# Peptides against a protein of PDB entry 8PQO: the designs that were tried, part 24

Target 1, 252 residues: chain A of PDB entry 8PQO
Amino acid sequence: VLLKEYRVILPVSVDEYQVGQLYSVAEASKNETGGGEGVEVLVNEPYEKDGEKGQYTHKIYHLQSKVPTFVRMLAPEGALNIHEKAWNAYPYCRTVITNEYMKEDFLIKIETWHKPDLGTQENVHKLEPEAWKHVEAVYIDIADRSQVLSKDYKAEEDPAKFKSIKTGRGPLGPNWKQELVNQKDCPYMCAYKLVTVKFKWWGLQNKVENFIHKQERRLFTNFHRQLFCWLDKWVDLTMDDIRRMEEETKRQ

## One batch from the design tools (peptide; made by RFdiffusion4, then SolubleMPNN)

Design b1_p10_3_s4 (from b1_p10_3 with N4L Q6L)
Fold by OpenDDE base, seed 2:
Structure b1_p10_3_s4 (fold): chain B 252 residues (1-252), chain A 10 residues (1-10)
Amino acid sequence: as target 1 above (252 residues)
Amino acid sequence: MSTLELIKLA
């Protein structure tokens, strides 16, 4: 088991992020088609359980062409169907990723708290002290070009170049986080993403778990760069607008 | 909605 807490700081409020997050997911998903290889959305509906209200999603990812050769060699045909169950009870979110073939031998759990701070809270997910001791805290800086793979880089999704017309936020320079503290009119938040990766196959555990963490970090980095650079597209949207976009994407 | 799009990582 490998645990890391990714802390993503953004120059948006927790309330703004709720809209931006959903918009960015919906927008990114428009380019993904279901059927065969791709993403199938089985469920996307509101839920209420034990006083928690939110949005529940169940997706299947067909990853045959998306995994390294060594993973394809280990996985029988059909074993690369990954189930993602997500409970979005913003500002808390939980995602559980499983595989039918591996069952209990494979788990990715992503638990996220969105807080109106600069990533300074310790053990926000309230782990036991012994468990928390093994968690690596990883800060993601959306303005840091060096954290982005060349193949993922797009100039239009570069926070160091983007300036929001509607909000005046950006571009984000090398010291943007320090400067943000002095800007009373600019909101900020941190997404604390505790990622638990379990891969119980002896001899491959460390390789696969580290690989998955690398991919998750890559995903979080790219996603939040997009979220910020799309600020002018979503900052004026309502939750009803977002729900319409989600429904349209589901029909695609 | 999930914040993940795993298929876009490749």
Scores: peptide ipSAE 0.063, ipTM 0.795, DockQ to the pose 0.367
Fold by OpenDDE base, seed 1:
Structure b1_p10_3_s4 (fold): chain B 252 residues (1-252), chain A 10 residues (1-10)
Amino acid sequence: as target 1 above (252 residues)
Amino acid sequence: MSTLELIKLA
């Protein structure tokens, strides 16, 4: 098991991020080839549990069409089906990813708190001290180009170049986070993303767990760079606007 | 909101 807490600082409010995240997910999905193909939605309903209220989703990702034929032919039953269960009780979110074949031997869990701070809270997910001491805190700086792979870099998605016309935010210089503290008119937040990866396969556990973390970090970095650089596209939208856009997309 | 939907599937 490998745990890391990714802390993503953004020059947006917690309330703004709720809209921006949903918009950016939808936009990114449109830009991806095969977005939604092989995705089965089993459950999409409100939930209430232990004082937590939100939206619960259960999706299956069928990967049969996404792997080479020889892999598909050799794959055991259920090996190419990934289950994603998500509890969205914003500002708290939890996603659990499992596989039918691997069962308890495979888990990706992503738990996120969105807080109106600069990533200074320790153990926001309230882990036991013994567990917390094994968590690596990883700061993602969306302005740091060195954290972006050359193949992922786009100038139009570079926070160090972007300036929001609607809000005046950006470009983000090397010391943007420190400067933000002195800018009373600019909101800020941190997404605390505790990622738990478990892959129980003798000889491959560490390799696969580290690989998955590398992919998650890459995803979080690119996504939040996009989210910020798309600020002018979503900052004036409401949650009702987002819901309408999602409904329109489902009808297509 | 889905993490997997953001991951490029090969």
Scores: peptide ipSAE 0.060, ipTM 0.794, DockQ to the pose 0.449
Fold by OpenDDE base, seed 5:
Structure b1_p10_3_s4 (fold): chain B 252 residues (1-252), chain A 10 residues (1-10)
Amino acid sequence: as target 1 above (252 residues)
Amino acid sequence: MSTLELIKLA
């Protein structure tokens, strides 16, 4: 088992992020060819449990059409079906990813708290001390180009070049987080993403667990760079606007 | 919102 807490600091409020995240997910999905292929939605309903209230989703990602024929022919039954269960109780969210074939030998869990701070809280997910001492804290700086792969880099998605016309935020220089403390009119937040990866096959556990973390870090970095650089597209939208956009997309 | 849908960006 490998645990890391990714801390993503953004010059937006917790309330703004709720809109911006939903918009950016939808926008990124539209830009990805074949992004909806092989996705089955089993459940999408409100839930209430132990004082937590939100939206529960259960999706299956069928990867059979996305892998070469020889992989499909060799893959065990259920190996190409990934289950995603998500509990969205913003500002808290939990996602659990499993595989039908690997069962208890494979788990990806992502638990997120969105807080109005600069990523300074320790153990925000309230782990036991023995568990917390094994968690690596990883800071993602959306302005740091060195954290972005060259193949992923786009100038129009670079926070160090972008300036919001509507809010005046940006560009983000090397010391933007320190300077933010002195900018009383600019809101800020941190997304604390505790990622638990379990791959129990002996001899491959460390390689696979580290690989998955590398992909998650890459995803979080690129997504939040886009979210910030798309600020002028979503900052004036309401949650009702987002709901209408989602319903329109479902009809297409 | 789904995490795996975001993974397609990686």
Scores: peptide ipSAE 0.061, ipTM 0.803, DockQ to the pose 0.332
Fold by OpenDDE base, seed 3:
Structure b1_p10_3_s4 (fold): chain B 252 residues (1-252), chain A 10 residues (1-10)
Amino acid sequence: as target 1 above (252 residues)
Amino acid sequence: MSTLELIKLA
């Protein structure tokens, strides 16, 4: 088991982020060819549990068409089906990823709190003290080009170059976080993303767990760079506008 | 949003 808490600081409010996140997901999905291929939505409904209210989704990703024929022929039953269960109760979100074949031997859990701070809270997910001692805190700086793979880098998605016309935010210089504290009119937040990865296959645990974390970090970095650089596209949108965009994306 | 959907986009 490998746990890391990724902390992504952004010069937006928690309320703004709700719109920006949904917009950025929808926009990115439009740009992807075949994004919905092999996706089965089993459940999409409101939920209420222990005072938490939100939207619950259960999706299956069928990978049969994404692997070579010989792999498909040799794969055990359920090995090529990935289940994603998500509880979206913004500002809290939880996603659990499992595989039918591996069962308890494979788990990816992503729990996110969105807080109006600069990533200074410890144990925001309220883990037991002994468990919290094993969590590595990883700060993602969206302005730091060194955290971006060369193949992922785009100048139009570089927070160090972008300036929002509508809000005046950016570009984000090397000390943008420190400068933000002195700017009373600029909101800020931190997304605390606790990622739990379990891969209980002998000889492969460390390799696979570290690989998955590397991919998650890459994803979070690129996504939030896009989110910020698209600020002028979504900052004036309402939640109704976002819902319409999501519906349009589902039809493609 | 879906984490897997985002992973596919990355």
Scores: peptide ipSAE 0.059, ipTM 0.797, DockQ to the pose 0.357

Design b1_p10_4_s1 (from b1_p10_4, 5 letters changed)
Fold by OpenDDE base, seed 3:
Structure b1_p10_4_s1 (fold): chain B 252 residues (1-252), chain A 10 residues (1-10)
Amino acid sequence: as target 1 above (252 residues)
Amino acid sequence: PLLMSELFKL
């Protein structure tokens, strides 16, 4: 098991982020060529449990078309199906990814708290002290180009170049996080993303767990760079606007 | 709202 807490600081409020996240998710999904192929949505419903209220989703990703024919022919039943269960009770979110064939030998869990701070809270997910000792804290700086792969870099998605016309936020210089403390009119937040990766297959554990974490870090970095650089597209939208856009997208 | 997969956004 490998645990890391990714801390993503953003020059937006927790309330703004709720809109921006949903917008950016929808926009990113549209931009993906072949996005949605082999994705089955089993459940998408409101839930209420233990004082947590939100939206529950269950998706299956069918990978049969995405693997070579020989892999598909040799794959056991359920091996190419990935289940994603997600509980969105913003400002808290949890995603659990499993595989039918691997059962308890494979788990990816992503738990996120969105807090109106600069990533200074320790153990925001309230782990047991012994478990918390094994968590690596990883800060993601959306303005740091060195954290972005050259193949992922786009100038229009560079926070160090972007300036919001609507809010005046950006561009984000090297010391932008320190400058936020002195800018009373600029909101800020941190997304605390605790990622648990478990891959128990002998000889592959460390390699696969580290690989998955590398992909998650890349994803979080690119997504939040997009979210910030798209600020002018979503900052004036309401949650009702987002809901209408989602309904319209489902009808297409 | 369809939550984006954390893993399959790439």
Scores: peptide ipSAE 0.056, ipTM 0.783, DockQ to the pose 0.424; fails the geometry check
Fold by OpenDDE base, seed 5:
Structure b1_p10_4_s1 (fold): chain B 252 residues (1-252), chain A 10 residues (1-10)
Amino acid sequence: as target 1 above (252 residues)
Amino acid sequence: PLLMSELFKL
């Protein structure tokens, strides 16, 4: 098991981020070639449990069409089906990813708290002290180009170049996080993403767990760069606007 | 929810 807490600081409020996240997820999904092919939505319903109220989703990702033919032919039954269960009780979210073939030997869990701070809270997910000692805290700086792979870099998605016309936020210089403390009119937040990766196959555990964390870090970095650089597209939208956009997308 | 779909582009 490998645990890391990714801390993503953004020059947006917790309330703004709720809209921006949903918009950016929808936009990123539209930009994906091959669309919803191989994604099955089993459940999408409101839930209330243990004081949490939110939306529960269960999706299956069928990867049979997305892998080479030789992999598909050699893959055991259920090995190419990935289940995603998500509980969205914003500002808290939880996602659990499992595989039918690997059962208890594979788990990705992502738990996110969105807080109106600069990533300074320790153990925001309230782990036991012994478990918390094994968590690496990883700061993601959306302005740091060195954290972005050259193949993922786009100038239009560079927070160090972007300036929001609607809010005046950006561009984000090297010391932007420190400068936020002095800017009373600029909101800020941190997304604390506790990622738990378990892969119990002997000889491959560390390799696969580290690989998954590398991909998660890459995903979080690119997504939040996009979210910020798309600020002018979503900052004036309401949650009702987002719901309408989601309904319109389902009808197409 | 759709944020995780980018993980499955692997």
Scores: peptide ipSAE 0.046, ipTM 0.785, DockQ to the pose 0.660; fails the geometry check
Fold by OpenDDE base, seed 4:
Structure b1_p10_4_s1 (fold): chain B 252 residues (1-252), chain A 10 residues (1-10)
Amino acid sequence: as target 1 above (252 residues)
Amino acid sequence: PLLMSELFKL
């Protein structure tokens, strides 16, 4: 098991982020070729459990079309089906990813708290002290180009170049986080993303767990760069606007 | 668009 807490600081409020996240997910999904292919939505319903209230989703990602034919032919039954269970109780979210074949030997859990701070809270997910000692805190700086793979880099998604016309935020220079502290009128937040990866195959555990974390970090980095650089597209949207956009997208 | 997994959002 490998645990990392990714801390993504953004010059947006927690309330803004709720809109921006949903918008950016929608936009990213539109930009992805085949983004809905092989996705089965089993459940999408409101839930209330243990004082948590939100939206529950259960999806299956059928990866059969996304792997080479030889992999598909050799893959055990259920090995290419990824189950995603997600509880969205913003500002708290939890996603649990499992695989039918690997069962208890595979887990990706992503637990996110969105907090109006600069990523300074320790153990925001309230892990046991012994478990917390094993969590690596990883700061993602959306302005740091060195954290972006060259193949993922787009100038229009570069926070170091983007300036929001609507809000005046950006561009984000090398010291933007320090400067933000002095800008009383600029909201900020941190997404604390505790990622638990379990891949319990002897000899491959560390390699696969580290690989998954690398991919998660990449995704979080790119996504939040997009979210910020799309600020002018979503900052004036309401949650009702987002819901309407989601409904329109479901009809396509 | 439904919340996609962090792995499949992009």
Scores: peptide ipSAE 0.056, ipTM 0.779, DockQ to the pose 0.443
Fold by OpenDDE base, seed 1:
Structure b1_p10_4_s1 (fold): chain B 252 residues (1-252), chain A 10 residues (1-10)
Amino acid sequence: as target 1 above (252 residues)
Amino acid sequence: PLLMSELFKL
């Protein structure tokens, strides 16, 4: 098991981020060809549990069309089905990813708290002290180009170049996080993303767990760069506007 | 939740 807490600081409020996240996911999904192919939505309903209220989703990702034919032919039953269970009780979110074939030997869990701070809270997910000692804290800086792969870099998605016309936020210089403390009119937040990866196969555990974390970090970096650089597209949208966009996307 | 759906689109 490999645990890392990714801390993503953004010059947006927790309330703004709720809209921006949903918009940016919808926009990214539109830009990806084949976005709905092989995705089955089993459940999408409100839930209430232990004082937590939100939306529960259960999706299956069928990977049969995304793997080479020889892999598909040799794959055991259920090996190419990925289950995603998600509890969205914003500002808290939990996602659990499992595989039918690997059962308890495979787990990706992503637990996120969105807090109106600069990533200064320790153990925001309230782990046992012994478990918390094994968590690596990883700061993602959306302005740091060195954290972006050259193949993923786009100038229009560079926070160090972008300036919001609607909010006046950006461009983000090297000291942007320190400067936020002095800017009373600029909101900020941190997304604390505790990622738990378990891949319990002998000889492959460390390799696969590290690989998954590398992909998650890459995703979080690119996504939050997009979210910030798309600020002028979503900052004036309401949650009702987002719901309409999601419904329109489901009909296509 | 929706962020992970992007991972499986790649």
Scores: peptide ipSAE 0.051, ipTM 0.789, DockQ to the pose 0.508

Design b1_p10_4_s2 (from b1_p10_4, 4 letters changed)
Fold by OpenDDE base, seed 2:
Structure b1_p10_4_s2 (fold): chain B 252 residues (1-252), chain A 10 residues (1-10)
Amino acid sequence: as target 1 above (252 residues)
Amino acid sequence: PLNMYELFKL
């Protein structure tokens, strides 16, 4: 098991982020060819549990079309089906990813708290002290180009170059986080993303767990760079606007 | 709501 808490600081409010996240997910999904191919939505409903109220989603990702034919032919039954269960009770979110074949031997859990701070809270997910000792805190700086793979880099998605016309935010210089504290008019938040990865295969555990974390970090980095650079596209939208956009997308 | 992980490019 490998645990890391990714802390993504953004010059947006927690309330803004709720809109921006949904917009950016939708926009990124549109830009991906085949983004919906092999995705089955089993459940998408409101839930209420233990005082948590939100939206529950259960999806299956069928990877059969995404792997080479020989892999598909050799893959055990269920090995290419990934289940994603998500509880979105913003500002808290939880996602649990499992595989039918690996069962308890595979888990990706992503728990996110969105807080109006600069990533200064310790153990926001309230882990046991012994468990918390094993969590690596990883700060993602959306302005740091060195954290971006060259193949993922786009100038139009570079927070160090982007300036929001609507809000005046950006560009984000090397010390933007420190400067933000002095900018009373600029909201900020941190997404605390506790990622738990379990891959119980002998000889492959560390390799796969580290690989998954690398991919998650890459995803979080690129996504939040996009979210910020798309600020002018979503900052004036309401949650009702987002809901309408989601409904329109479902009809296509 | 769409989850960010829907974009998980496996």
Scores: peptide ipSAE 0.071, ipTM 0.803, DockQ to the pose 0.423; fails the geometry check
Fold by OpenDDE base, seed 5:
Structure b1_p10_4_s2 (fold): chain B 252 residues (1-252), chain A 10 residues (1-10)
Amino acid sequence: as target 1 above (252 residues)
Amino acid sequence: PLNMYELFKL
């Protein structure tokens, strides 16, 4: 098992981020070739449990069309079916990813708190002290080009170049987080993403767990760079606007 | 409903 807490600091409010995240997911999904193919939605319903109120989703990702033919032919039954269970109770979210073939030997869990701070809270997910001491805290800086793979880099998605016309935020210089403390009129937040990865196959555990974390970090970095650089597209939208956009997308 | 993890590429 490998645990890391990714802390993503953004010059947006917690309330703004709720809209911006949903918009940016929808926009990024449209840009992905073959997006939505092989995705089955089993459950999509409101839930209330232990004082947490939100939306529960259960999806299956059928990967048979996404892998080479020889992999599909050799794959055991259930090996290419990924289950995603998600509890969205913003500002808290939890996602659990499992595989039918691997059963309890495979788990990806992502728990997120969105807080109006600069990533300074320790153990925001309230782990036991013995578990918390094994968590690596990883800061993602959306302005740091060195954290972006050359193949993923786009100038139009570079926070160090982007200037929001609507809000006046950006471009983000090398010391933008320190400078933000002195800017009374600019909101900020941190997304604390506790990622738990378990892959219990002898000889491959560490390799696969580290690989999954590398992919998650890459995803979080690129997504939040996009979210910020798309600020002028979503900052004036309401949650009702987002719901209408989702309904329109379902009709297409 | 879309979530951020639909963008996860295995």
Scores: peptide ipSAE 0.072, ipTM 0.801, DockQ to the pose 0.425; fails the geometry check
Fold by OpenDDE base, seed 1:
Structure b1_p10_4_s2 (fold): chain B 252 residues (1-252), chain A 10 residues (1-10)
Amino acid sequence: as target 1 above (252 residues)
Amino acid sequence: PLNMYELFKL
């Protein structure tokens, strides 16, 4: 098991982020041709549990079309089906990813708290002290180009170049996080993303767990760079606007 | 609702 807490600081409010996240997910999904191919939505309903209220989703990702033919032919039954269960009770979110074949030997869990701070809270997910000692805290800086792969870099998605016309936020210089403290009119938040990866195969555990974390970090970095650089597209939208956009996307 | 994981291009 490998645990890391990714802390993503953004010059947006927790309330703004709720809209921006949903918009950016929808926009990124549209830009990815074939992203819906092999995705089955089993459940999409409101839930209430232990005082938590939100939206529950259960999706299956069928990977048979996304792997080489020889892998598909050799793969055991259920090995290419990934289940995603998500509980969105913003500002808290949880996602659990499992595989039918690997059962208890494979887990990706991502738990996110969105807080109106600069990533200074320790153990926001309230882990046991012994478990918390094994968590690496990883700060993602959306302005740091060195954290972005050259193949993923786009100038129009560079926070160090972008300036919001609607809000005046950006560009983000090297010291932008420190400067936020002095900018009373600029909201800020941190997304605390606790990622738990379990892959219980002898000889492959560390390699696969580290690989998955590398992919998650890459995803979080690129996504939040997009979210910020798309600020002028979503900052004036309401949650009702987002819901309409989601409904329109489901009908296509 | 699309969540962040739909961005997982495996």
Scores: peptide ipSAE 0.066, ipTM 0.797, DockQ to the pose 0.423
Fold by OpenDDE base, seed 3:
Structure b1_p10_4_s2 (fold): chain B 252 residues (1-252), chain A 10 residues (1-10)
Amino acid sequence: as target 1 above (252 residues)
Amino acid sequence: PLNMYELFKL
């Protein structure tokens, strides 16, 4: 098991982020050709449990079309189906990814708290001390180009170049996080993403767990760079606007 | 309800 807590600081409020996240997910999904291929939505319903109230989603990702024919032919039943269960109770979110074939030998869990701070809280997910001592804290700086793969880099998605016309936020210089403390008119937040990866296959555990973390980090980095650089597109939208856009997208 | 994981280029 490999645990890392990714802390993503953003020059937006927790309330703004709720809109921006939904917009950016929708926009990024439209830009990805074939991203929705083989996705089945089994459940999409409101839930209430232990004082947590939100939206529950269960999706299956069918990977049969995405693997070579020989892999598909040799794969055991259920091995190419990935289940994603998500509980969205913003500002808290939890996603659990499992595989029917691997059962308890495979798990990706992503738990996110969105807090109005600069990533300074320790153990925001309230882990036991013995578990918390094994968590690596990883800060993602959306302005740091060195954290972005050359193949992922786009100038229009570079926070170090972007300036919001509507809010005046950006560009984000090397010391932008320290400067936020002195800018009373600029809101800020941190997304605390605790990522738990378990892959118990002998000889592959460390390699696969580290690989998955590398992909998650890449995803979080690119997504939040986009979210910030798209600020002028979503900052004036309401949650009702987002819901309407989602409904319109479902009809297409 | 789009999920960020739909953006994984699998």
Scores: peptide ipSAE 0.063, ipTM 0.794, DockQ to the pose 0.429; fails the geometry check

